# Ledger of designs, part 233: peptides against a protein of PDB entry 3NZW

Target 1, 212 residues: chain A of PDB entry 3NZW
Amino acid sequence: TTTLAFRFQGGIIVAVDSRATAGNWVASQTVKKVIEINPFLLGTMAGGAADCQFWETWLGSQCRLHELREKERISVAAASKILSNLVYQYKGAGLSMGTMICGYTRKEGPTIYYVDSDGTRLKGDIFCVGSGQTFAYGVLDSNYKWDLSVEDALYLGKRSILAAAHRDAYSGGSVNLYHVTEDGWIYHGNHDVGELFWKVKEEEGSFNNVIG
Target 2, 222 residues: chain B of PDB entry 3NZW
Amino acid sequence: QFNPYGDNGGTILGIAGEDFAVLAGDTRNITDYSINSRYEPKVFDCGDNIVMSANGFAADGDALVKRFKNSVKWYHFDHNDKKLSINSAARNIQHLLYGKRFFPYYVHTIIAGLDEDGKGAVYSFDPVGSYEREQCRAGGAAASLIMPFLDNQVNFKNQYEPGTNGKVKKPLKYLSVEEVIKLVRDSFTSATERHIQVGDGLEILIVTKDGVRKEFYELKRD

## One batch from the design tools (peptide; made by RFdiffusion4, then SolubleMPNN)

Design b2_p26_5_s4 (from b2_p26_5, 15 letters changed)
Fold by OpenDDE base, seed 3:
Structure b2_p26_5_s4 (fold): chain B 212 residues (1-212), chain C 222 residues (1-222), chain A 26 residues (1-26)
Amino acid sequence: as target 1 above (212 residues)
Amino acid sequence: as target 2 above (222 residues)
Amino acid sequence: PQPDPTAVESSGEKTPLEAEMEALFS
């Protein structure tokens, strides 16, 4: 798995691969590793598929309950804290989760929290999570700027996942790409890694280690 | 090491069409190298145009299917006989599976039906309740043999347009019911030849807007 | 960099079903 999220002047970019593995077996190439918690909040998934999917969906329910009770959208801080508290209760039970809670509220602005099953909760500007994270960081950190255009930021997210998919055997399939703004998240499509690879190779003259 | 789980073999296969879905399974039940039954159906009509199979440890599979059927009944009771949608069914099954997260049902679960738009739908589950809607999925003993074939024949993986030097993928096209049934039969026939835990009979449940139809075909009895 | 939550030690060959029990986003 490779997931990433980063803040920039235009909001948040979230990009994830879609491969699920069971040992050396590719279980799926089309897994949705982003949970759309609500129109303004995304959760990413790395680690155990069931753990992430179950608890982040549960988180969505908790967020909805908050909105119903408080008559306002839940903050990214509060949403991430709910999840963090939950995983803390299961500490030592064997949950495997590496998540990013990404959202945009008027109060907080664009916000990203990393939450994992070890009880770590971090606020930050840039996170890559998964077995391919180091490959993604290599591309992302080298090209990241706060002042990126939305177009450039989207491309950077996509390109970083592609780099990870190329080098990490546990990452691949496709890139699911999101842009989070104050008006909510926007899905920017599913990009097949194979097609994307050839396109990028041709346009950039990159991936020179591959002949074809 | 204590192993509470058995493996009763078998294979299941779900394929979603445009306006239909199929869920198929062989009828062989085996323990180790001993055939317990040559006709033990493992694909079930659960009502509301939803078919389900949980393949692996048969005792767990049966328990899970029973629980889901009960959930359907309770859903009707609580919601004035409202039809359970396939996506809601998937969510319910996730809860059933994940409720035993630390002592899971040792099964690969597949359900099939129609979505709210009348399109074919197949959902597959891991033993602890992660699920995905897919165009096709094989589960069980011969899944590793069948899935690559399905990827090729249903999803046209590694199929390219002629004359494009492998750069242009073949466009996806929905298969007809007849094509899917043929594909399922061919898949199970091939699986039976290569895997001892698959054989005897093939039961196919076809879900359309008109309901659930069952077809049965004989497989090799070796 | 954050720890990889999908990093697990492979302990031998798994059956297909056992492998699916350990399906990961990785």
Scores: peptide ipSAE 0.005, ipTM 0.700, DockQ to the pose 0.132; fails the geometry check
Fold by OpenDDE base, seed 4:
Structure b2_p26_5_s4 (fold): chain B 212 residues (1-212), chain C 222 residues (1-222), chain A 26 residues (1-26)
Amino acid sequence: as target 1 above (212 residues)
Amino acid sequence: as target 2 above (222 residues)
Amino acid sequence: PQPDPTAVESSGEKTPLEAEMEALFS
């Protein structure tokens, strides 16, 4: 798995691969590793898929309850804290979760929290999470700047996942790409890694270790 | 060490069509190298045009299917006989599975039916309740043999155009019912030749707007 | 570098199927 999220002047980019593996076997190339918690919040999935999917869906229900009670959208801080508190209750029980909660509220601006099953909760600007995270960081950190255009930011997210998919056997399939704004998240499509690889190789002259 | 789980082998396969869905399973039940039964159905009509199979440890599968069928009955009771949608069924099954997160059902679960738009739908579950809607999924002993074949024959990738929020899909080519049935039969025939835990019979449940149809085909008995 | 959540060995004896499924999503 490779998931990433980063803040920039235009909001948040979220990009994830779609490969699921069972040992050395590719179980699926089409796993959705982004949970649309609500129109304004995204959760990413790494680790145990069931744990992430179940609890992030549960989180969606909690967020809805908050909105009904408070008559306002839940903050990213509060949403991530709810999840963090939940996983803390299961500390030592064997949950496996590495998630990013991403959203854009007027009060907070673009906001990313990393939450994992070890009880870590971190606010940050850039996170790559999963077995391919180091490969993603290699591309993302090298090209990241706050002033990226939306187009460049989307491309950078996509390109970083591609790098991970190329080097990490546990990452691949496709790139699911999101742009999070104050008005909510926008889905920017599913990009097949194979097609994307050849396109990028041709356009950038990258991946010279592969003779095509 | 006490192992509470068995493995009864078998293989299941779900394929979603345009306006139909298919869920198929062999009828062989095996323990190790001993055939327990040559005809033990593992694909079930659960009502509301939903078919279900939970393949792996048969006792767990049967228990899960029974619980789901009961859930359907309760849903009708609570909602004035309203039909359970397949997406709601998937959520219910997730809760059933995840409720045993620390002592899971040892099964790969697949359900098939029609979505709210009348389109074929297949949902696949891991033992602890993660699920995805897919165009096709094989589960069980010969899944590793069948899935690569399906990947080449069935358009399973939902691709969306950027910026459309899923409103504009790239056109997927759907197979006809006859083509899907042929594909299923070919898949199981091939699996039977390569895997000892697959064989004897093939049951195919076809879900359409008109209901659930069952077809049976003989497989190799060796 | 944040810990790789996919590397989290759950201390619980995972069933072979759980191990396979966790491996699916790791």
Scores: peptide ipSAE 0.006, ipTM 0.668, DockQ to the pose 0.102; fails the geometry check
Fold by OpenDDE base, seed 1:
Structure b2_p26_5_s4 (fold): chain B 212 residues (1-212), chain C 222 residues (1-222), chain A 26 residues (1-26)
Amino acid sequence: as target 1 above (212 residues)
Amino acid sequence: as target 2 above (222 residues)
Amino acid sequence: PQPDPTAVESSGEKTPLEAEMEALFS
């Protein structure tokens, strides 16, 4: 798995691959590793598929309940804390989760929290999470600027996942791409890694280790 | 060391068509190298045009299917006989599976039906309840043999337009019921030849707007 | 860099179903 999220002047970019593995077996190439918690909040999934899917969906329900009770959208900080508290209750039970809670509220602005099953909760500007994270960081860190245009930021997110998919055997399938703004998240499509690879190779002259 | 799980073998296969869905399974039940039964159905009509199979340890599979059927009954009771949608069924099954997260049902679960738009739907579950909607999924003993074939025939993976040097994929096309049934039969026939845990009989449940149809085909009895 | 939450330590031969029980977003 490779997931990433980063903040920039235009909000948040979230990009994830879609491969699920069971040992050396590719169980699926089409897994949705982003849960749309609400129109302003996304959760990413790495680790145990069932753990992430179940609890992040549960988180969505909790966020909705908050909105109904408090008559305001839940903050990204509060949403991530709910999840963090939950996984802490299961500490030592064997949950496997590495998630990013990404959202935009008027109070907080664009916000990213990393939450994992070890009890770590971190606020930050840039996170790559998964077995391919190092490969993604290599591309992302080299090209990241706060002042990126939305177009450039989207491309950078997509390109970083592609780099990971190329080198990490546990990442692949497709890239799901999101842009989170003050007005909510926008889905920017599913991009097949194979097709994207050839396109990028042609346009950038990259991936010279592959002949084709 | 005590192992609470058995493995009864078998293989199941779900394929979603445009306005139909198919869920198929062989009827062989085996333990190790001993055939327990040559006709033990593992694909079930659960009502509301939802068909289900939970393949692996048969005792767990039967228990899970029973629990789901009961859930359907309760849903009708609570919601004035409202039809359970396939997506809601998937969520329910997730809860059933994840409820045993630390002592899982030792099964691969597939359900098939029609979505609210009348389109074919297949959902696949891991033993602890992660799920996704897919066009096709094989589960069980011969899944590793069948899935590449399905990827090729249903998803057109590794099929490319001529003259593109393998860079342009063929467009996806919906298969007819007849084509899907043929594909299923061919898949199980091939699996039977290569895997000892697959054989004897093939049951195919076809879900359409008109209900669930059942077909049976003989497989090799080796 | 953040820790890799998708790391699995078990390396033994697994049946397909056992592998599914350990399915990960990796």
Scores: peptide ipSAE 0.009, ipTM 0.677, DockQ to the pose 0.132; fails the geometry check
Fold by OpenDDE base, seed 2:
Structure b2_p26_5_s4 (fold): chain B 212 residues (1-212), chain C 222 residues (1-222), chain A 26 residues (1-26)
Amino acid sequence: as target 1 above (212 residues)
Amino acid sequence: as target 2 above (222 residues)
Amino acid sequence: PQPDPTAVESSGEKTPLEAEMEALFS
């Protein structure tokens, strides 16, 4: 798995691969590793798929309850805290979660929290999470700037996942790409890694270790 | 060391069509290398045009299917006989599975039906309740043999237009019911030849807007 | 290559199906 999220002048980019593995077997190439918690909040999934899917969906319900009670959208800080508190209650029980909670509220602006099953909760500007995270960081950190255009930021997210998919056996399939704005998240499509690879290779002259 | 889980073998297969879905399973039930039954159905009509199979440890599968059927009844009771949507069914099954997160049902669960737009739908679950909607999924003993074939025939993965040097993928085309049934039959026939835990009979449940139809085909009995 | 830190560590000997299922969802 490789998931990433980063803040920039235009909001948040979220990009994830879609490969699921069962040991050495590729179980799926089309796994949705982004949970659309609500129109304004995304959760990413790394680790145990069931744990992430179940609890992030549960989180969505809690967020909705908050909105009904408080007559306002929940903050990203509060949403991530709910999740972190929950996983902390299961500390030692064997949950496996590495998640990023991404949203854009008027009060907070674009916000990313990393939450894992060890009870870690971190606010940050850039996160890559999963077995391919190092490969993604290699591309992302090298090209990251706050002032990226939306187009360049989307490409950078996509390109970073591609790098991970190329080097990490546990990452691949496709890139699911999101742009989070104040008005909510926008899905920017599913990009097949194979097709993307050849396109990028041709355009950038990269991946010279592969002969076309 | 006490192992609470058995493996009763078998294979299941779900395929979503344009306006239909199929869920198929062999009827062989085994323990180790002994055939317990040559005809033990493992694909069930659960009502509301939803078919379900939970393949692996048969006792767990049966228990899960029973619980889901009960959930359907309760849903009708609570919602004035409203039809349970397949997406809601998937969510319900997730809760059933995850409720046993620390002592899981030892099964691979697949459901099939029609979504709210009348399109074929297949959902696949892990033992602890993660799920995904897919066009096709095989589960059980011969899943590793069947899935590559399905990826090629249903999803047209790795199929390219001739003369394009692998750069142009073939467009996705929905298969007819007849084509899907043939594909299922061929898959199970091949699986039976290669895997001892698959055989005897094949049951196919076909879901359309008109309801659930069942078909039975004989497989090799060796 | 460092094992995926998000890989579900099974504490006990997983059955082949459990291992397969865990792998499918890890």
Scores: peptide ipSAE 0.005, ipTM 0.699, DockQ to the pose 0.123; fails the geometry check

Design b2_p26_6_s1 (from b2_p26_6, 19 letters changed)
Fold by OpenDDE base, seed 5:
Structure b2_p26_6_s1 (fold): chain B 212 residues (1-212), chain C 222 residues (1-222), chain A 26 residues (1-26)
Amino acid sequence: as target 1 above (212 residues)
Amino acid sequence: as target 2 above (222 residues)
Amino acid sequence: SALAERLRLTAEADEKRKQMLEGWRL
């Protein structure tokens, strides 16, 4: 898996691959590693597919209950804390989760929290999570700046996942891309790596280790 | 060291069509290299036009299917005989599987039916309850032999339009029930030739708006 | 030897089971 999220002047970019594996077996190329909790809040998945899918879906329910009880949307801080508290209760039981909770509230603005099954909860501007995270960081860190245009930021997110898909055997399939603004998240499509790779190679003159 | 799990072999396969879905499984049940039964069905009609199979350790599979059938029963009691939708069934099965997260059911689960729009639906589960809706899925002993074939023949992976220099992919389209049945039969006959844990018989459950139909075909018995 | 082969097969089966029980990984 490779997931990433970063803040910039235009909000938040979230990009993820779609491969699931079972050892050397590619279990799926089409897994959705982003849960759309509500129109303003996203969760990303890395680690155990069942652990992430189950508990982030559960988190969605908790967020909805918050809205019903409090008559306002849950904060990104509170949503991430609910998940963090939950996984901490299971500490040592063997859960495997690396998640990012990304969203917008009027109080917080665009916000990203990293939450993992070790009980770590971090607020930050840039995270890459998964077996391909270092490959994604290599591209992302080299090109990131706060003042990116929305177009450039979307491309950078997509391009970073592509780099990881290229080098990490456990990442691939497609890139799912999101842009989060004050008006909520916008889905920017599913980009098959098999097609995207050749397009990017041609347009950039990159990936010269591969002959077209 | 004590091992609480067995492995009863076998293979299952689901394919979704436009207005139908198919879930098929061989009828061989084995332990190690010994055939326990040549006809032990593992694909079940669970009611509400939902078919289910949980392939791997048969004791776990049977337990899971029984629990799901019971869940369907109680759903009717609690919701005025409302039909359980396939997506709700999938969520329910996730909870059944994940409820044993720390002592999992040793099975690969597939369900098939129609979604609320009448379109064919196949859902696949890992042992701990992650699930995904797909057009096709193979599970069990010969899944590694069949799944790549399905990638090519159902989802048309690595197929291109002739004369386009590999620039135009073969377009996706739904398969007819006859085409799907052919693919299923070819998959299992081929798998039987190459895997000792697959064979004896093939049972196919076809789900349409009119209900569940069963077909049976002989497989190699060696 | 026959014993070595049996041990190898058992080890492979154990590894396969372990992988399956871990579920799908992202």
Scores: peptide ipSAE 0.504, ipTM 0.851, DockQ to the pose 0.359; fails the geometry check
Fold by OpenDDE base, seed 1:
Structure b2_p26_6_s1 (fold): chain B 212 residues (1-212), chain C 222 residues (1-222), chain A 26 residues (1-26)
Amino acid sequence: as target 1 above (212 residues)
Amino acid sequence: as target 2 above (222 residues)
Amino acid sequence: SALAERLRLTAEADEKRKQMLEGWRL
């Protein structure tokens, strides 16, 4: 898996691959690794598919209950804390989760929290999470600027996942891309890695290690 | 050391069409190298136009299917005989599986039916309850033999339009029920030739708006 | 030897089962 999220002047970019594995077996190339918790809040998935899918769905329910009780959308801080508290209760039981909770509230603005099954909870501007994270960081860190245009930011997110998909055997399939703004998240499509790779190679003159 | 799990082999396969879905399984039940039964059905009609199979350790599979059938029954009791939708069934099965997260059912689960728009639907599950809706899925002993074939023949992976120099992918299209049945039969006959845990018989459950139909075909018995 | 082969096959089966029971990984 490779997931990433970063803040910039235009909000948040979230990009993820779609491969699931079982050992050396590619279990799926089409897994949704982003949960849409509400129109303003996203969760990303890395680690155990069932753990992430089950508990982030549960998180969505908790967030909805918060809204019903408090008559206000849950903060990104509170949502991430709920998940963090949950996984910490299971510490030592064998849960495997690496997640980013990304969203916008008027109180917080665009916000990203990293949460994992070790009990770590971090607020930050840039995170890459998964087996391919170092590959994604290589591209992302090299090109990141706060002042990126929305178009450039979307491309950078997509391009970083592509780099990881190229080098990490456990990442691939497609890139799912999101842009989070004050008006909520916007889905920017599913981009098949097989097609995207050749397009990017041609347009950038990159990936010269591959002859095509 | 003690192993609480068995492995009864077999293979299952689901394919969704436009307005139908199929779930097929062989009828061989095996332990190690010994055939326990040449006809032990593992694909079940669970009501509400949902068919289910949980392949792997048969004891776990049977338990899971029974629990789901019971869930369907209670759903009707609690919700005035409302039909359980396939997506709700999938969520329910996730909870059944994940409820045993720390002592999982040793099964690959597939369900098939129609979604609320009348479109064919196949959902597949890992042992701990992650699930995905797909056009096709193979599970069990010969899944590694069949799944690549389905990628190619159902989802047209690695197929391109002639004369485009590999630049234009073969367009996706739904297969007819007849085409799907052919693919299923070819898959299982081929798998039977190469895998000792697959054979004897093939049972196919076809779900349409008119209900569930069953077909049976002989496979090699060696 | 036959024993060694049986042990190998058992170990492989155990590993396969372990991997399957872990479920899908992202």
Scores: peptide ipSAE 0.503, ipTM 0.851, DockQ to the pose 0.350; fails the geometry check
Fold by OpenDDE base, seed 3:
Formats: structure tokens, C-alpha cells, sequence
Structure b2_p26_6_s1 (fold): chain B 212 residues (1-212), chain C 222 residues (1-222), chain A 26 residues (1-26)
């Protein structure tokens, strides 16, 4: 898996691959590694598919209950804390989760929290999570600027996942791309890596290790 | 050393069409190299136009299917005989599987039916309850032999339009029920030739708006 | 020793089984 999220002047970019594996077996190329918790809040998935899917869905329910009880959307801080507290209770039980909770509230603005099953909870501006994270960081860190345009930021997110898909055997399939703004998240499509790779190679003159 | 799990072999396959879905399984039940039964059905009509199979350790599979059937029953009691939708069934099965997260059911589960729009639906589960809706899925012993074939023949992977020099992919389209049945039969006949844990008989459950239809075909008995 | 070999093989089989039961990985 390769997931990433970063803050920039235009909000948050979230980009993820879609491959699932079981050992050497490619179990799926079409897994949704982003849960749409509410129109303003996303969760990303890395690690055990069932652990992430089950508990992030549970998190969504808790967030909805908060909204019903408090008549206000839950903060990104509170949502991430709920998940963090949950996984902490299961520490040592063998949960495998590397998640990013990304969202927007009027109080917080664009916000990203990293939460994993080791009990780590971090607020930050840039995270790459998964087996391909180092490959994604290589591209992302080299090109990241706070002042990126929305178009450039979207491309950078997509391009970083593509780099990871190219080098990490456990990443691939497609890139799912999101832009989070004050008006909520916007889905920017599913981009098949097979098609995207050749397009990017041609347009950039990159990936010269592969002969077309 | 105690091993709570067995492996009863077999293979299952689900394919979703436009207005139908198919879930098929062989009828061979095996332990190690010994055939326990040549006709032990593993694909079940669970009511509400939902068919289910949990392939792997048969004891776990049977337990899971029974629990799900009971869940359907209780759903009717609690919701005034409301039909359980396929997506709700998938969520319920996730909870059944994940409820044993630390002592999992040793099965690969597939369900098939129609979604709320009348479109064919196939959901696949890992042993601990992650699930995905897909157009096709193979599970069990010969899944590694069949799944690539389905990628090619259902999802048209690696197929291109002639004369385009590989630049234009074959367009996706739904398959007819006849085409799907052909693919299922070809898949299982081929798998039977190359895998000892697959054979004897093929049971196919076809779900349409009119209900569940069953077809049976003989497979090689060696 | 024969015992050590059996123990090794058993451990390998158990690990393989465990991996199969862990489900899909992202």
C-alpha cells in the first residue's frame, strides 16, 4: 500500500493506491483505501484490510453519533482521538492499522492526523503511509511547496503514488485522488496505473528505466 | 501440536451480470489426498435472493453460513419481514467474520445477488471480514488458476482492439447469462484438470429478479 | 537432529498458515 496526504494553500490532497495482497498473491487491484466518513472527513487505510475497514467504518458511526448528539460535526482532532483511543485499547492484540484522518472544520481548518495501531497519533502537514511510503516521499518531498496550485497539488499526489506503484510490489492498481476544501472533499477520479504510467512517461520524459 | 483448522479443498466462483449474478462451486470435499465426498454442495440459497458460499475449512464454512441464515431470520423478525439487501448482507457477514478476528473462520466467502437497483452483485470476503464488491471472484484451492482467467474473460484484461497496436483496450461490457455459464464451466473443467482438490460436480446458482435457479454439471471424477 | 528438523518444518507450516489467516494486506 501507498497512501499520502498533504496540506497546501488550497486545502488537502489525499491520494492512495488500490492494491491488496495476500503474501505474493495480488488479492485485488481495486480496493477502496479511502473511507468517506462524512462530506468533510476522510480516512485512509494501510495495514490489515479488515482491521482498517472495520474500525474506520466504526469510527464513521461514532462520528455520526457525535453529530446527532452534539448537533455539530465532529472535529478532526476528536475523530482521530476516538480512533487512537480504540486502537490503544487493543494494543498488543495484533491490530495492523496505519491511517490518516483528513478533514475540514471551521474551527480547525484543513487538518491531517496520522493514527496507527502502535498508538501513535500525530498532527502534521505531510504524511505518506504504507510499504511504498518512502518512494512516495521521494517524489513528494522533492516537489512539495505550500503555494502549489490545486492542479499541481493534485498532480503531485497522483504522481507520488505512481512512483510508489512503480517501485513497490505491494502497491499498484489505480490511484484514487481526493481534494479536501472548506466545502468538503471532492473525488478526482480513479486513475489506472497501467494507463497513467505511459501517459506520465511520455509527458514528462520520466521513467527512463523502462523502454517503451 | 493442536491444529484447529482443516482444509477441505474445493473452489468457488462468482460473476455478476447486468441483471443477474452467478455463484458456482464444485461439489468435491477432500481432506489431504482423500475424497470425503463427491457431492457435498457448498453454495447455498440463504433467502432474500442471496446465495452464499464459504470455501476452505468446511466446518467453519458451514458454521458461518448457518449463522448468516440465522441472521437473515432475525432480520425479518426485527424489521417486519423486510428483505435484506445484498449490501446489508455483506456488512452483516463482515461482522460475523470480524467477530472472530482473533480465531478466524478459515474460509474465503463469496455472496451473490442483486443490488437495490436490480444489478448483479458479487461480494468477496477475506477470512477476517474485509470485503469488496466485484464483477467476479474465484475462491478456494484453484482460485489462483481461475482468477487470472476471469480477469481476461470478464474484465477483458490485456485485451486490445485488433489493428490498434495495443493502444485501444477492449471495451468493458456485461456478459449474458449464457456467456457466464460457459465461462464458469470452462473455468471448472480446466481447474479440475490441474488441481486434485477440484472435481466431481459443479453446482451453479443463478440469481435473477425471478429468484434462484440451480444448474448441475458433471466434472471429472478422478 | 531429526527432531530439530521436524520442529523447523512444523514452525514453517504454522507460520505459513498464520499468514493465510491474516487476510488481505493493504
Amino acid sequence: as target 1 above (212 residues)
Amino acid sequence: as target 2 above (222 residues)
Amino acid sequence: SALAERLRLTAEADEKRKQMLEGWRL
Scores: peptide ipSAE 0.410, ipTM 0.792, DockQ to the pose 0.273; fails the geometry check
Fold by OpenDDE base, seed 4:
Structure b2_p26_6_s1 (fold): chain B 212 residues (1-212), chain C 222 residues (1-222), chain A 26 residues (1-26)
Amino acid sequence: as target 1 above (212 residues)
Amino acid sequence: as target 2 above (222 residues)
Amino acid sequence: SALAERLRLTAEADEKRKQMLEGWRL
């Protein structure tokens, strides 16, 4: 898996691959590694598929309950804290989760929290999570700046996942791309890595280690 | 040391069509190298136009299917005989599986039916309850032999339009029930040739708006 | 010792089984 999220002047970009594996077996190329918790809040998935899917879906229910009780959308801080508290209760039980909670509230603005099954909870501007994270960081860190246009930021997110898909055997399938703004998240499509690779190679003149 | 799990082999396969879905399984039940039964069905009509199979350790599979059938019954009791939708069934099965997260059912689960729009639906589950809706899925012993074939023949992977120099993919289209049955039969006959845990018989459950139909075909009995 | 080896093998088998039962990985 390779997931990433970063803040920039235009909000948040979230980009993820779609491969699931069972050892050397590619279990799926089409897994949805982003949960749409509400129109303003996303969760990303890395680690155990069931752990992430089950508990992040549960988190969605908790977030909805918060909205019903408080008559206000839950903050990104509070949502991430709920998940963090839960996984901490299971510490040592063997949960495997690396998640980013990304969203917008008027109070917080665009916000990203990293939460993992070790009990770590971090607020930050840039995270890459998964087996391909170092490959994604290589591209992302090299090209990131706060003042990216929305178009350039979307491309950078997509391009970083593509790099990871190219080098990490456990990442691939497609890139799912999101842009989070004050008006909520916007889905920017599913980009098959097979097609995207050749397109990017041609347009950039990159990936010269691969002969067409 | 005590091993709570067995492996009864077999293979299952689901394919979704436009207005139908198919879930098929061989009828061989095996332990190690000994055939326990040449006709032990593992694909079940669970009511509400939902068919289900949980392939791997048969004891766990049977337990899971029974629990799900019971869940359907209680759903009717609690909700005035409302039909359980396939997506709700999938969520329910996730909870059944994940409820045993730390002592999992040793099975690969597939369900098939129609979604609320009347379109064919196939959902697959890992042992601990992650699930995904897909157009096709193979599970069990020969899944690794069949799944790549399905990628090619259902999802048209690595197929391109002639004369486009590989630049245009073959367009996705739904397969007819007849085409799907052919693919299922070819998949299982091929798998039987290369895997000792697959064979004897093939039972296919076809779900349409009119209900569940069953077909049976002989496989090699070697 | 034979006992130590048996215990090691049992532990390894249990670990492998646990890994197999963890499901799909992302």
Scores: peptide ipSAE 0.417, ipTM 0.789, DockQ to the pose 0.242; fails the geometry check

